# Ledger of designs, part 93: peptides against a protein of PDB entry 5CWW

Target 1, 194 residues: chain A of PDB entry 5CWW
Amino acid sequence: VPKLQGPFDFDLNPEDEQDDEVELKDIYVIGEKPRVADLMRGEEEELEMMKEDQHNGLSLNIICLLSTSGQVKICLDIDGVEAQWLPPRSKNKRLFAPPPEPPSLLTFQTFDTLKPAEVTPDGWPMFSEDATSPYSFYVTHPAGITYISLTPWVFRLESELQSDSEAGTEFRIDLLAKGQGSERDRIFTQTRTQ

## One batch from the design tools (peptide; made by RFdiffusion4, then SolubleMPNN)

Design b2_p23_2_s1 (from b2_p23_2, 10 letters changed)
Fold by OpenDDE base, seed 1:
Structure b2_p23_2_s1 (fold): chain B 194 residues (1-194), chain A 23 residues (1-23)
Amino acid sequence: as target 1 above (194 residues)
Amino acid sequence: SEEEKRAAVLKALKEALAKLREE
């Protein structure tokens, strides 16, 4: 039984403490790329297929949060939530493992998909997947559809995570953080028929 | 270890992002 992961502790910047008022409506999770070492224990046949689809995925889980207002928050799971399978109920020692410390989520980026005038009380934004890329998705709302892609930074971050050299890491991360964030494109806007 | 390297990068990322928010 997959353990329900949560609650997540958001290392929210104190400026984001205003998030207590953010009503979340949807969550979109992009799972981490399986580690090659973990794949070696699995069926040999799946190993060959994953070698070719070296789509350079991120080694971190990405958690996207969507508010009623159409605000998207992109968070990185920095603690690497190991899929903790519930230990099999062996009978005797209910060693209450201390509740696993909630995973620390790092907010990477926050942005709006709706203009203030497009926000409606009955509007319900939702995530939907992009079949062409695991790191792209859509936010749908009655006012319009926004395409989002994490590809501009995901590859750079992964490259840094896989780097053998700590030299210049701070500089490269600074460039990554200051660089182009997620791609955002409004692909459809509902024209209000006056 | 690879884990130590990862931790260092993640720390750096956190610090960098924190600085960007202060700017």
Scores: peptide ipSAE 0.139, ipTM 0.699, DockQ to the pose 0.678
Fold by OpenDDE base, seed 4:
Formats: sequence, structure tokens, C-alpha cells
Structure b2_p23_2_s1 (fold): chain B 194 residues (1-194), chain A 23 residues (1-23)
Amino acid sequence: as target 1 above (194 residues)
Amino acid sequence: SEEEKRAAVLKALKEALAKLREE
């Protein structure tokens, strides 16, 4: 059961001075790829299938947030990579494990899917999945539909996470941050029939 | 600015990756 981990604390919000209380309307979660180590021998077939799928998924959870205005925030769950071994349910000690610190989300990218003129008070933007890719999705609003793909950077980030070499890391990360982030394409615009 | 936001993301990514590699 994919445990939707509880409330994410946005610790690393860059001081976006615009603490505009972004009213969230929807959340889309892209779970981390299963760790090979957690794939028992019996799932070798799934492992082979995952190896053949060129898109080695990101080892981090991705949390996408959608506001009423059609703003999308792409957040990375950085803390999720720490294999929090669920302490073995040792029976007795209710060690009040302090509530697991809510995972720190890093906002990787923020962008709008709507033009200011398309934003309506009654607008209800929603996420929908892309069946063809776990790292692509749609934002649907009465004004239009926007396709979003994280594929331009996800693979690069994963390669960096898996790299044991610190050599060139700074350069590669710089490229990730400076590069074109998520792909965004308005695939449908509702023509207001006047 | 967009550039400042990118710089913040870059810094955060570097810090995050550093932590992940030390574990």
C-alpha cells in the first residue's frame, strides 16, 4: 500500500516573498521508484522490466501542488530517500518515536498553467495522470488543458543521485537548475464562444 | 526574480545532494 506520507512541511520554501496564501486545489504525487534492494529475488522479472524501461524512475518522491490560480509547484521529497527503516515493530516499547518529522519538500519549479485572464474565482483546476508516463501529467481547467512532463530533468537528477562520483556534480546540478525545467504545453484552449 | 529563484533551487539541490551522499 503506497502510504501517502502525511502532511509535508515545506521547510525549504525559498523566501518567496509572495507568501501569497496559495490556495491549493489538488495534489499529484509521483512515488519514488522501488529500490532494487527492496525488490526480492522473486521480482526479478519486474526488475528486468524496470531495467528495460529506460526511464529509471526518480528515487525521490515528487509532490506536485496545484493552486486555484493554476499555479503548479513541483516539489521533491528529499527526506524520503533516507530509508527510514520502519523500526521493527518490537512489541513493547511504545517509543513515542517523535512523529516522523514531516518530510522536507524542496520546491524545484513553480509555473503557471493559466494566463491571468483565464483565472476565475470558480475555476477548479485538477491534475490528471498520463497513462503513458509516470512523470507526465495534465492540468485541466475550464479555460484549457496543459500537458506537463518532468522527463527533461528527472533522469538527470536520478543519474546524479546514483552517481558515486562527486566530480562534476556541481556542474551537473547547475545545469539542472539553469536548464529548461519541466516541459509545459497547452494542448487545448477553450475558445470562449462569444 | 526568476534568477534568484533558480539560485535558491540550485543551492537547495546542492545541499540536498550533499546530505544524500553522506548517508
Scores: peptide ipSAE 0.195, ipTM 0.789, DockQ to the pose 0.078
Fold by OpenDDE base, seed 3:
Structure b2_p23_2_s1 (fold): chain B 194 residues (1-194), chain A 23 residues (1-23)
Amino acid sequence: as target 1 above (194 residues)
Amino acid sequence: SEEEKRAAVLKALKEALAKLREE
């Protein structure tokens, strides 16, 4: 039985005074690319799906948070939440592993999908997956649909994570943070027929 | 400010990468 991982500590979240007041409505998780070693244990089906996606995914979990107002927060699981499986109910060895320190989430980017005038009290924004890309998704709201893609930065970040060389890392990370973040496109807007 | 947020993200990413490479 998969162990529910959490609570997540947002300790690495820059104290955005506004973060404490943001009511979250939905969560979208993009799982880390499985380690080749874990794939060799017989989940050949997942390996084939990953081979077809020529693009090496990120080795970190991405957690996207969606507020009632349509604000999206993209967080990285830096501590690597290893999928903690519930220990098999083997009765005896209470290996009281100290509760794993809650994973620290780093907020990579925050942006709005709705204009202030589109925010409604009864509005319920939701995430939905993009079947064409594991690093793209939609935010659906009664006012419209927004396409989001993490592809502009995900592969660059992965390249840094896999790099054995510290040479130039600082420069490349600076480019990632200063560069264009996630792609965001409003693909549909609900026209109120007055 | 947006610049302060970017600086915080950069710092956190650098620190995180340093930790991940030490493991």
Scores: peptide ipSAE 0.193, ipTM 0.786, DockQ to the pose 0.077
Fold by OpenDDE base, seed 5:
Structure b2_p23_2_s1 (fold): chain B 194 residues (1-194), chain A 23 residues (1-23)
Amino acid sequence: as target 1 above (194 residues)
Amino acid sequence: SEEEKRAAVLKALKEALAKLREE
């Protein structure tokens, strides 16, 4: 589990600053796909399995935030990748290197998993992993369980990150932002026994 | 608006990608 060392600076859009103090209840982190170079140190069989899976991961860490109200924020760690791709700066500049700026999180998507009527003061929404996919998870609340999948956009974003061509970037990113975001399906709703 | 939020995300993604490609 990549130990995300906080604090995280949220470049909150100034318009989102007006949204009520969102009390966070849980955090779910999806680690970046391991670099092929780091994988090459493993057994050849792991390399072949990872080559097939290499097309299915994001090179950025994803941080999912869950509020008391069941609001989910999907955030991308942009700075985490910069730190990994920067050649190891010479040993001598480490002493005067300003403290690493806290990673800036980019909010990619925000959505609700609960209806307003389902929100309770004592409600404890929680994340849980999907054993079948690293980019899918569940939000569990007493009112119900919601399945979430990031797969609709993760691959497209990764393709853009790996593309050296600026041609069409604006168009592809526009499609990412305007397209269907994360999949969200309520798989269980608690029936209030009268 | 939802459209303004999407525009903000789009702008931020473009800027982030530009930074990542310049490295």
Scores: peptide ipSAE 0.189, ipTM 0.783, DockQ to the pose 0.078

Design b2_p23_2_s3 (from b2_p23_2, 8 letters changed)
Fold by OpenDDE base, seed 3:
Structure b2_p23_2_s3 (fold): chain B 194 residues (1-194), chain A 23 residues (1-23)
Amino acid sequence: as target 1 above (194 residues)
Amino acid sequence: SEEEKRKKALEALKKALEKLRKE
C-alpha cells in the first residue's frame, strides 16, 4: 500500500525570492507524532508507533531543506500548531477543501554540511534517514557524509508545546533560542585518491 | 545572527500558541 505521502505539495515556486539565493536540491520531512486519537483508527499506524522508543516525538512537522551547496535549513510547520490545538477534525476529506494554503514555515536553524572547497557543480547533496531515530538523518555528498540529530532541542520544544501553562514559557523559549541547536558530525570524508 | 533569527521564529511560535490558548 503506497504510504500516503502527506499533502505537502510544496509548490516550491522557484521564484519565491527568499532573500538568500539558495538553490534547493532536496527536502526531508519529519512528520508530526500522530495523536493518540488518530492511532486508534488504523492498525498499521499503531505498529509504527510501537517502534518509537521512549522519546516523545514532536507534535509539529519538521521540514529540512538542502541546497546544492550543502546548506541545511531546519524549518517548523506552524500550521501543525493550529492543528494540535484544534479538536480532531474528523478526517472528513471534504471533497472541496480549499487548496491547502502553503505551509507557514519557521526557520529554526541554518548550517552548512560542506566546506566551501568541497562544493562542486556536479556534486549534489542528498538526505537519507537514520533507521535508529526519527529525528536523526544524514546528508550524503561525494565529499563526505554528515550525521545530523535534532534530538538536542526537539524534546524541549515538545515539552513547551504540551504545556498548558504560560508560566515559564518565556524562559524556556529563550533557552531554546540560545541553545546550540542540532547535533552535526562529519562521519565520513572522502579522501581524494590522487 | 543565527540566534536572532531563531529567537524571532520561536517568538512567532509562542504568539501563535498564545492565540490558540485564548480561543
Scores: peptide ipSAE 0.340, ipTM 0.841, DockQ to the pose 0.059
Fold by OpenDDE base, seed 1:
Structure b2_p23_2_s3 (fold): chain B 194 residues (1-194), chain A 23 residues (1-23)
Amino acid sequence: as target 1 above (194 residues)
Amino acid sequence: SEEEKRKKALEALKKALEKLRKE
């Protein structure tokens, strides 16, 4: 699991109101899909399975942030895109490369997984993976478990990223903006046994 | 609105992609 180690400079749009210092408790990273060129280095059998899995992953890293209050922020790593177009850095230049500028994260969506009454000072929301899908995960809290899926928009976004034509881009982006965000489903709620 | 924020993010992404395609 690539551990993104380092201060994430959230290019919070300076116009975004000082989001109340949201205390972060957990981070969940969904890595970008392997480049086709990198897949060609793998066994041919794995390539065929990935082609059949219609769910072509996103070419961007997704960074999910979880607050103490159960707020989830879904962010896209733009620097990952820049790295795709940069010529392969010669192996030897990594030694003198200036510290990688913190990734520029774009916030795609922010939502709550807990009701206000469920938020407790001792609450510890945590991410956990979904073994059945790379773009689905859970938020676990003492009050309950929430299933989250990014599949409603990831495919459409990837299609836009792979489009060579600027024609209709504005329309497609508008559709993505207006469309349904991440799927959320509370799969378990802890009943307070009085 | 959430939609407006998302739109701004996507537009920023688009601009970033366009810059990369022109380089």
Scores: peptide ipSAE 0.336, ipTM 0.839, DockQ to the pose 0.059
Fold by OpenDDE base, seed 5:
Structure b2_p23_2_s3 (fold): chain B 194 residues (1-194), chain A 23 residues (1-23)
Amino acid sequence: as target 1 above (194 residues)
Amino acid sequence: SEEEKRKKALEALKKALEKLRKE
């Protein structure tokens, strides 16, 4: 089924408007893991592969934004949460359902993949997937390649999302905020041959 | 700070989740 690719209207929180107009060049989406219940209706083979993947995926869509300067913004789609907790909308196609409101994105982390001296007007960074992990990817730029992994926090966030207990939530959220964000490693740097 | 921004985002997420759990 072709996933409807964008456009995502980012209701950027007006507080983020004070950040310099970041020109976006690329978007990388990590889809929510299908609920086991939804997988049981599908091909058994995908269920076996997911059981082997020890890493519990996030039940939210992750939207990664990449600027011309190599800035990465990791955003969480809150609307994915609503879809999980809402009983399956009875497919009564109300003919006049208002267009789905643009997804509300929450910024989890923002970081740079390039040094200021590496930023060039003609240099366009791009995302590329990691075939070994759905929660890892690369940012490629003429100056170099940066590996990024969301695994340090995704599991903890998922655990919080699945928690039925409000007890300790504030503490766990505080730990997520203070804890290590995404892993970032510059795996390749192109030496300018002078 | 980045931590404060992240905290605000996570708190917003928490509130959204709490709202959904109460519905």
Scores: peptide ipSAE 0.340, ipTM 0.841, DockQ to the pose 0.059
Fold by OpenDDE base, seed 2:
Structure b2_p23_2_s3 (fold): chain B 194 residues (1-194), chain A 23 residues (1-23)
Amino acid sequence: as target 1 above (194 residues)
Amino acid sequence: SEEEKRKKALEALKKALEKLRKE
């Protein structure tokens, strides 16, 4: 399995070996929402914010990767799955925990935010957060700004992760695979001032 | 296809979940 050399081990299927060495320029991380049980140990204010946001976020970390060409790769941190089922390690055992293995990332979606003609050697795309939603963000580039939202699939994926039954899992996964991925909308395009 | 790649990723996730549920 070709391991892309980086801080993240991509279990890339060997068939995806033809993915050109994508030069990454930026990383955007959407952290997993703490479990309600962990929230009960947290500050009351965090609990109130989570109650109002009835939308339980994904229990997995999402890692968004941005290339120089404006390609976005949405990855899921599967090590978060292990952490979800492991009993909360008592604070004291963290000191002797082996160095955390680099997270294993699964690629959920890959898409471009720039047209080929918009890609410039000196133009570097960057991520920026959406203050109104933890699962929405922007890709900014001199050629334009693209809005991205993960909300179309995150809730459904979380529902699957929280399911105690294997029954219907295959069907739900198929729906996630066939369904609409992330929302992508170019909200601004820089007009070429000739 | 993008769908096929996504499906593979989700299947891998499913397998990971199944392993965790059996432990």
Scores: peptide ipSAE 0.341, ipTM 0.840, DockQ to the pose 0.058

Design b2_p23_2_s4 (from b2_p23_2, 10 letters changed)
Fold by OpenDDE base, seed 5:
Structure b2_p23_2_s4 (fold): chain B 194 residues (1-194), chain A 23 residues (1-23)
Amino acid sequence: as target 1 above (194 residues)
Amino acid sequence: SEEEKRKAVLEALKKALEKLRKE
């Protein structure tokens, strides 16, 4: 079911991130890995594909935000975790259930894809998917194309999310912190024809 | 530093996860 892209609340920003009013131009969403239980209801063929795709998907939705300046913000939908951990709320259709609160997003990483000199008022950076990996994508801009991959940390984060034990959490988080963040590679730069 | 910022984010994530596990 296509999840409606609603307004996002940024409740969990690290104190040091000055919420500079960044003008957003594009959004790229990486959906959570389907739960095995949900896959068992699907066609056996999808299960075989997921077994072969050793891609350890994340059980959280990832929301990537792109600014006019080429800044990428990688956000995690934490409310998605609540949906996994909480037993299905008995759908007591309370007739007047307040509209679901917008998902709270946690900013995981912020980085630039453009140099300051490459930022132009008419520049419009855009996301595009990588057909070879669900956790890789491109940022295209008139100045160039940047490849981004979340694979370096997604598996480690998923392992933490699946851990039932608080024991060793600090150690695992430390490993995440010491590990490489998202891979970023400028694969194309537009040469100004003089 | 970028590393310090990343650590802060992960600490925030840890706290969020701890909260979710306790609920």
Scores: peptide ipSAE 0.205, ipTM 0.790, DockQ to the pose 0.059
Fold by OpenDDE base, seed 2:
Structure b2_p23_2_s4 (fold): chain B 194 residues (1-194), chain A 23 residues (1-23)
Amino acid sequence: as target 1 above (194 residues)
Amino acid sequence: SEEEKRKAVLEALKKALEKLRKE
């Protein structure tokens, strides 16, 4: 299985053998919810932004990858989870911190935003943010615009991450798995003026 | 199915979380 050698190590599930060499065209990063402790150190502006965003964001970084074919991969930064659960390593400014190992990414979901007939060699899909939600975004391609929202699962995943009890974890994960994945809606399709 | 793939990912995530909770 060709490991996408990028700045991120993709722990691809061996069953996803079909990850052909996907040429990535764009990356969209949704940063983890800042920890309350980090908020206390942040500027007032960051605090205000968090107060308005009543939406308890995910404690993990989300990395969205977009291919030339309009394929979107939603990846989770698992190393971010490790960092959250590990007691904050005393930031001893070790001057020679070894270069941080590239974060391990877990592919959460993969889906297409374009139909095969819409894929063109000169097509260049791009991400754009949704000003109304940090967990929603658009994929823009000459053939059309697709709205994507991660909100259906982000909250549930966060709830699981914050759960101290292993009890019911299996049930909650199963519920998450059976639940709706990312919302995907084609909001605009370019009419081919033949 | 896409759902089966998602389930596999979530199970992997679960295992990762379990490891983190034990340390």
Scores: peptide ipSAE 0.207, ipTM 0.789, DockQ to the pose 0.058; fails the geometry check
Fold by OpenDDE base, seed 1:
Order: C-alpha cells, then sequence, then structure tokens
Structure b2_p23_2_s4 (fold): chain B 194 residues (1-194), chain A 23 residues (1-23)
C-alpha cells in the first residue's frame, strides 16, 4: 500500500509565497517507476511487461497541483529518492524516529490551462488520467479540456538520473531546462452559445 | 523572472543528482 507520505513541505521559494494565494483544487500524483531491483522480487510476468514498455518511467515521484484558475504546477519529489527504508518492524524499540522531514518538492514547471477570460469563480478544474500513458493527463474545466504530457522531459531527466557520469551533467541539465517543457494541447473548447 | 526560476530549477536538479549519485 503506497503510504501517502504527507504533509509535503512545499519549499515554495519565499518569493512565490507573495503570489496570490493560489487556491488548490486538485492534486495528481505520478508514482516513481519501481526500481528494477525491487521488481526482481515480483512475478516474472510483470518484469516482461515493464521491459516492453520502453518508456522507462521517472525514478522520482511527480506531484501535479491544480489551482482554481487552471494553473498547473509540476513538482518533483527529490527527497523521495533517498531509500527511506521502512524502519524495520522491530517490535520493541519505540525509537520515535524523528518525523521524517517532509519531502522537499521542487517546482519544475508552472503553466496555465485556461485563458484569463475563461477563469470563472465557479469553475472547478480537475485532473483526469490518460490510460494510454502514465506521464500524460487531462485538465477538465467547463471552458474546455487540456491534454498534458510530461513525456518530452521525463525521459531526459530519467536518463540523467541513471547516468553515472558526472561529466557533462551541467550541460545536459541545461539542455533539459532549455528544452520544451510539458506538452499542452487544448483538445476541446466549450463554445459559449450566446 | 522566468530565467531566475529556470536557474533555480537547474541548481536544484543539479543538487538532487549529486545526492542521488553519491547514494
Amino acid sequence: as target 1 above (194 residues)
Amino acid sequence: SEEEKRKAVLEALKKALEKLRKE
């Protein structure tokens, strides 16, 4: 059972705290790809399915936040990569491990799915999954539906995370940041029939 | 600025990668 590790301390840059209290309406979490080493304990059949899906998922958890205005914030759970070994169920020692420091979330990208004119006080944007891709999803709003894909950068980031070579890391990260961010496509727009 | 945010992301990613590679 994936333990919902909350509360997440959003190390929101103090400068981002001054931005209008972004009222969050929805959260969408993309779980990290299970480590191959952990999969070796599972049934062989699941291993074959993961080999065929050439799109090796990201080894980091992704947390997407959606505001009332249709703003999407893509956050990466950087601290989650530390193998927080579940404390061994050692029966006796109530060693109150200090509450695990809330995972530090890095905001990777922020973008809008709605035009200012489409934002309404009663508008309720919501996330919905894309069954065809773990790194794609939809934002639904009365004004329209937006398709979002993280695939363009997720693969590159994962490649960098798996790279043992420190050589060129700065260059590759720079390319990642300069590259195209998340794909966004408005697939449906509600025409206000006047 | 978008550039400053981008720089911050890059630095954070760099630090994250450094931590991950030492593990």
Scores: peptide ipSAE 0.207, ipTM 0.794, DockQ to the pose 0.078; fails the geometry check
Fold by OpenDDE base, seed 3:
Structure b2_p23_2_s4 (fold): chain B 194 residues (1-194), chain A 23 residues (1-23)
Amino acid sequence: as target 1 above (194 residues)
Amino acid sequence: SEEEKRKAVLEALKKALEKLRKE
């Protein structure tokens, strides 16, 4: 049964009034790395893990938002982090967990995939997956195709999430903050055949 | 700025991790 993830509460900083004017066109979700304990329940989960064995996945859900103008917003599910560190609650308390509060999304990065001149009223950008990496994807628009990879920072973030030691945390977080964000590469541009 | 937003996220993550490690 696909777990319906949502609704997501955007903890949008109210000062970015510009974000309220962004018309969303598409959403791309990169699911969190499955926990080993959850893997033992079903064959499908084992198959997903075997595919991920080649890539150190992030223990957080990533939500990518795409606007009509080709703006991409990379968001992290922060509430998911808190859930991972909670000891596996004993299966027995089928107590009606209060409806899980909608996950709070924190914007990690925002960038454009289109030039202003490429934005058209009828141009609909869309996400598509990269079959070679769970943390890479494409934004397709009539004007062109942009490759995006989250790999430059995902591994570092995961390493921090898995660290039991406070030692070096400040340094590692500083490296993430100062480091380059997501990789972005325009792989195709449509030439207007006049 | 984009950099300020990124820093805010990382600080929030740091605080969350610190709380979890104290438990």
Scores: peptide ipSAE 0.200, ipTM 0.787, DockQ to the pose 0.058

Design b2_p23_3_s1 (from b2_p23_3, 10 letters changed)
Fold by OpenDDE base, seed 5:
Structure b2_p23_3_s1 (fold): chain B 194 residues (1-194), chain A 23 residues (1-23)
Amino acid sequence: as target 1 above (194 residues)
Amino acid sequence: SEKRKKVLEALKKALEKKREEEK
């Protein structure tokens, strides 16, 4: 039975207290892709087909948060979902395992999908999936639709996570963090018929 | 993996630095 994991503790930097006033309306989760090392335990034939797709996934969960104002926050689950194996029903030792610490989320990127003039009190932005890519999605609002793709950085981050070389990692990660991050494209804008 | 931990720590530091530069 898949255990619903939550609540997520945002290790929000205390300076992000100003972001605490952001009313969240929707959440979009992109599940982690299995690590190559974890795939080695599977059937060899599925491994060959997955090798081609292996380059396109992140071995971390991504949690996207959407505010009432159309702000998107892209967070990474850095603690990883350790498969909480149900503790073996060994009878006697009520060792209260401390409740698993809630996963820490690292904010990778924050951006707006709406202009200030498009934000309305009754406007509800929502996430919608892109059937063509697990790392692309849409933000829909009465004012318009924004396409978002995480592809530009997801591959690079995964490459660093899988790399055997520590050389230049800090530099490449710094470039990744300072880069443009996610692709954003406003694909539709509702023209107010005056 | 110790290596993954290092990458994630580097990422955390890089993002913190970016945020400080945007202030």
Scores: peptide ipSAE 0.593, ipTM 0.938, DockQ to the pose 0.666; fails the geometry check
Fold by OpenDDE base, seed 4:
Structure b2_p23_3_s1 (fold): chain B 194 residues (1-194), chain A 23 residues (1-23)
Amino acid sequence: as target 1 above (194 residues)
Amino acid sequence: SEKRKKVLEALKKALEKKREEEK
């Protein structure tokens, strides 16, 4: 049985720890896709099929956090999910291996989906998946719906992770980090009929 | 792989730098 992974430690910069306890309302997880290099260790035939699926997802887990205020944090699990199996019930008092260090989450991007005037005490923003893309999702709130796509940077990041060349990696990663990051579009706004 | 680690370290550094520049 796969072990439930968590809690996650946020490598929150200590300055972000001083930011008011962001009350989380929802979490959306995009599981890592198999690494092409790891697939190459398998049968060559499966590799050809996955090469054609240009949509090789990110070989890292993505954890999206949504606050009550509609703030979204896009986090990367950089430690990678080592499949932690429940220890076999073998009778031997195997010394509890120190609980695996919780995976470190790297915050890639933070943004708001609501305007300050749209934030309400009773607001309940929620994630919902996009059935057409594993790297796109919606944030739904009574004030409106925001479409989010991670595709613009996910593809580039995975390309770097899979690259055999180190040449220019730092430069491209710097550009990736400095870029606009995720696509964000308000697709619906609730008109309050006064 | 060592390369993946380098990419991730570069990303971490780049994001840290970005955050410092936004402050």
Scores: peptide ipSAE 0.594, ipTM 0.939, DockQ to the pose 0.688; fails the geometry check
Fold by OpenDDE base, seed 2:
Structure b2_p23_3_s1 (fold): chain B 194 residues (1-194), chain A 23 residues (1-23)
Amino acid sequence: as target 1 above (194 residues)
Amino acid sequence: SEKRKKVLEALKKALEKKREEEK
């Protein structure tokens, strides 16, 4: 089992063995936003700032991985959430706590930004930020630029994470998982100059 | 939160099912 020994142990299920050959070229991290409940315990000043930012972000870290072939893998840091919920272990046990296990990443979605004919050995796709949204970004490659937005599912997932009712959660999560997922749009394509 | 854990477990299961259906 090729352990991707990154700071993130991808518990890639052994059945994703074909994904083990994916050479990663870039990583894009979208940090979790604090939960409203955590903010309610915080200083009043942070509450005012978040009232203006109407878009409560996802309370999970998102790790986007980009391969040499232009494949994007959207991963969720699930363990980061568990660490927040572990009651602060009493000060004395921190000294010999085994190093925190690297966060387990859950692959939410995988998709290609390049056509097979656009993949070149010398092509290096890269992530770039969209200044207009923390949940949108670009994949740039010599063959073209692809816009990606996580907004279609991020809001829905966060709504489930913050919901007080378990009613219908499983159904909505199933729909979320089976849905189209992230928005993807090729905004620019290089004309092959023969 | 026990609820968040349940949501995440549901998501994990849903994604696993999706992967199995795509094979």
Scores: peptide ipSAE 0.593, ipTM 0.938, DockQ to the pose 0.702; fails the geometry check
Fold by OpenDDE base, seed 3:
Structure b2_p23_3_s1 (fold): chain B 194 residues (1-194), chain A 23 residues (1-23)
Amino acid sequence: as target 1 above (194 residues)
Amino acid sequence: SEKRKKVLEALKKALEKKREEEK
């Protein structure tokens, strides 16, 4: 029986105290795609269906955080959620497995979806999925709707994670980190009819 | 994979540098 992975304890690094004052309202998780190496151990039929989806997936969980102010943080789970299987119900040994260390989240990018004038005390932004892409989503707020796509960098990162060659990896990763990151587009703005 | 670990360490380092440059 797959273990339902419990609440992710975000060890917020105390050194980021200034970022910790951000009141979070919503979380959007993009689950990792299976790694090609893990698929090669499976039956041939699952390999064909995953080949088409594999070229566009990341073998890391992505955790998007949304604040009351409309700030989005794109985080990567770099520790990898090891598939924790529920220990077989052997009766006696409550082996209290030490609580899994909270996953280390790496902040890839932070950006705002609202202008300062659009932020309201009663405003609550929310995530919603894009049916056309697993790596695209919307942030909806009474002031407007913002489209976000992770596709500009996800494929490149996965390519590095799957590559057998270390040649040029550091350079390409530096370019990835310094790049513009996620696509962001305000697709709707609510006109305040006063 | 040892390589995967190296990629992730490189990414971490690159993002840390970016954050320091933006301050």
Scores: peptide ipSAE 0.592, ipTM 0.939, DockQ to the pose 0.615

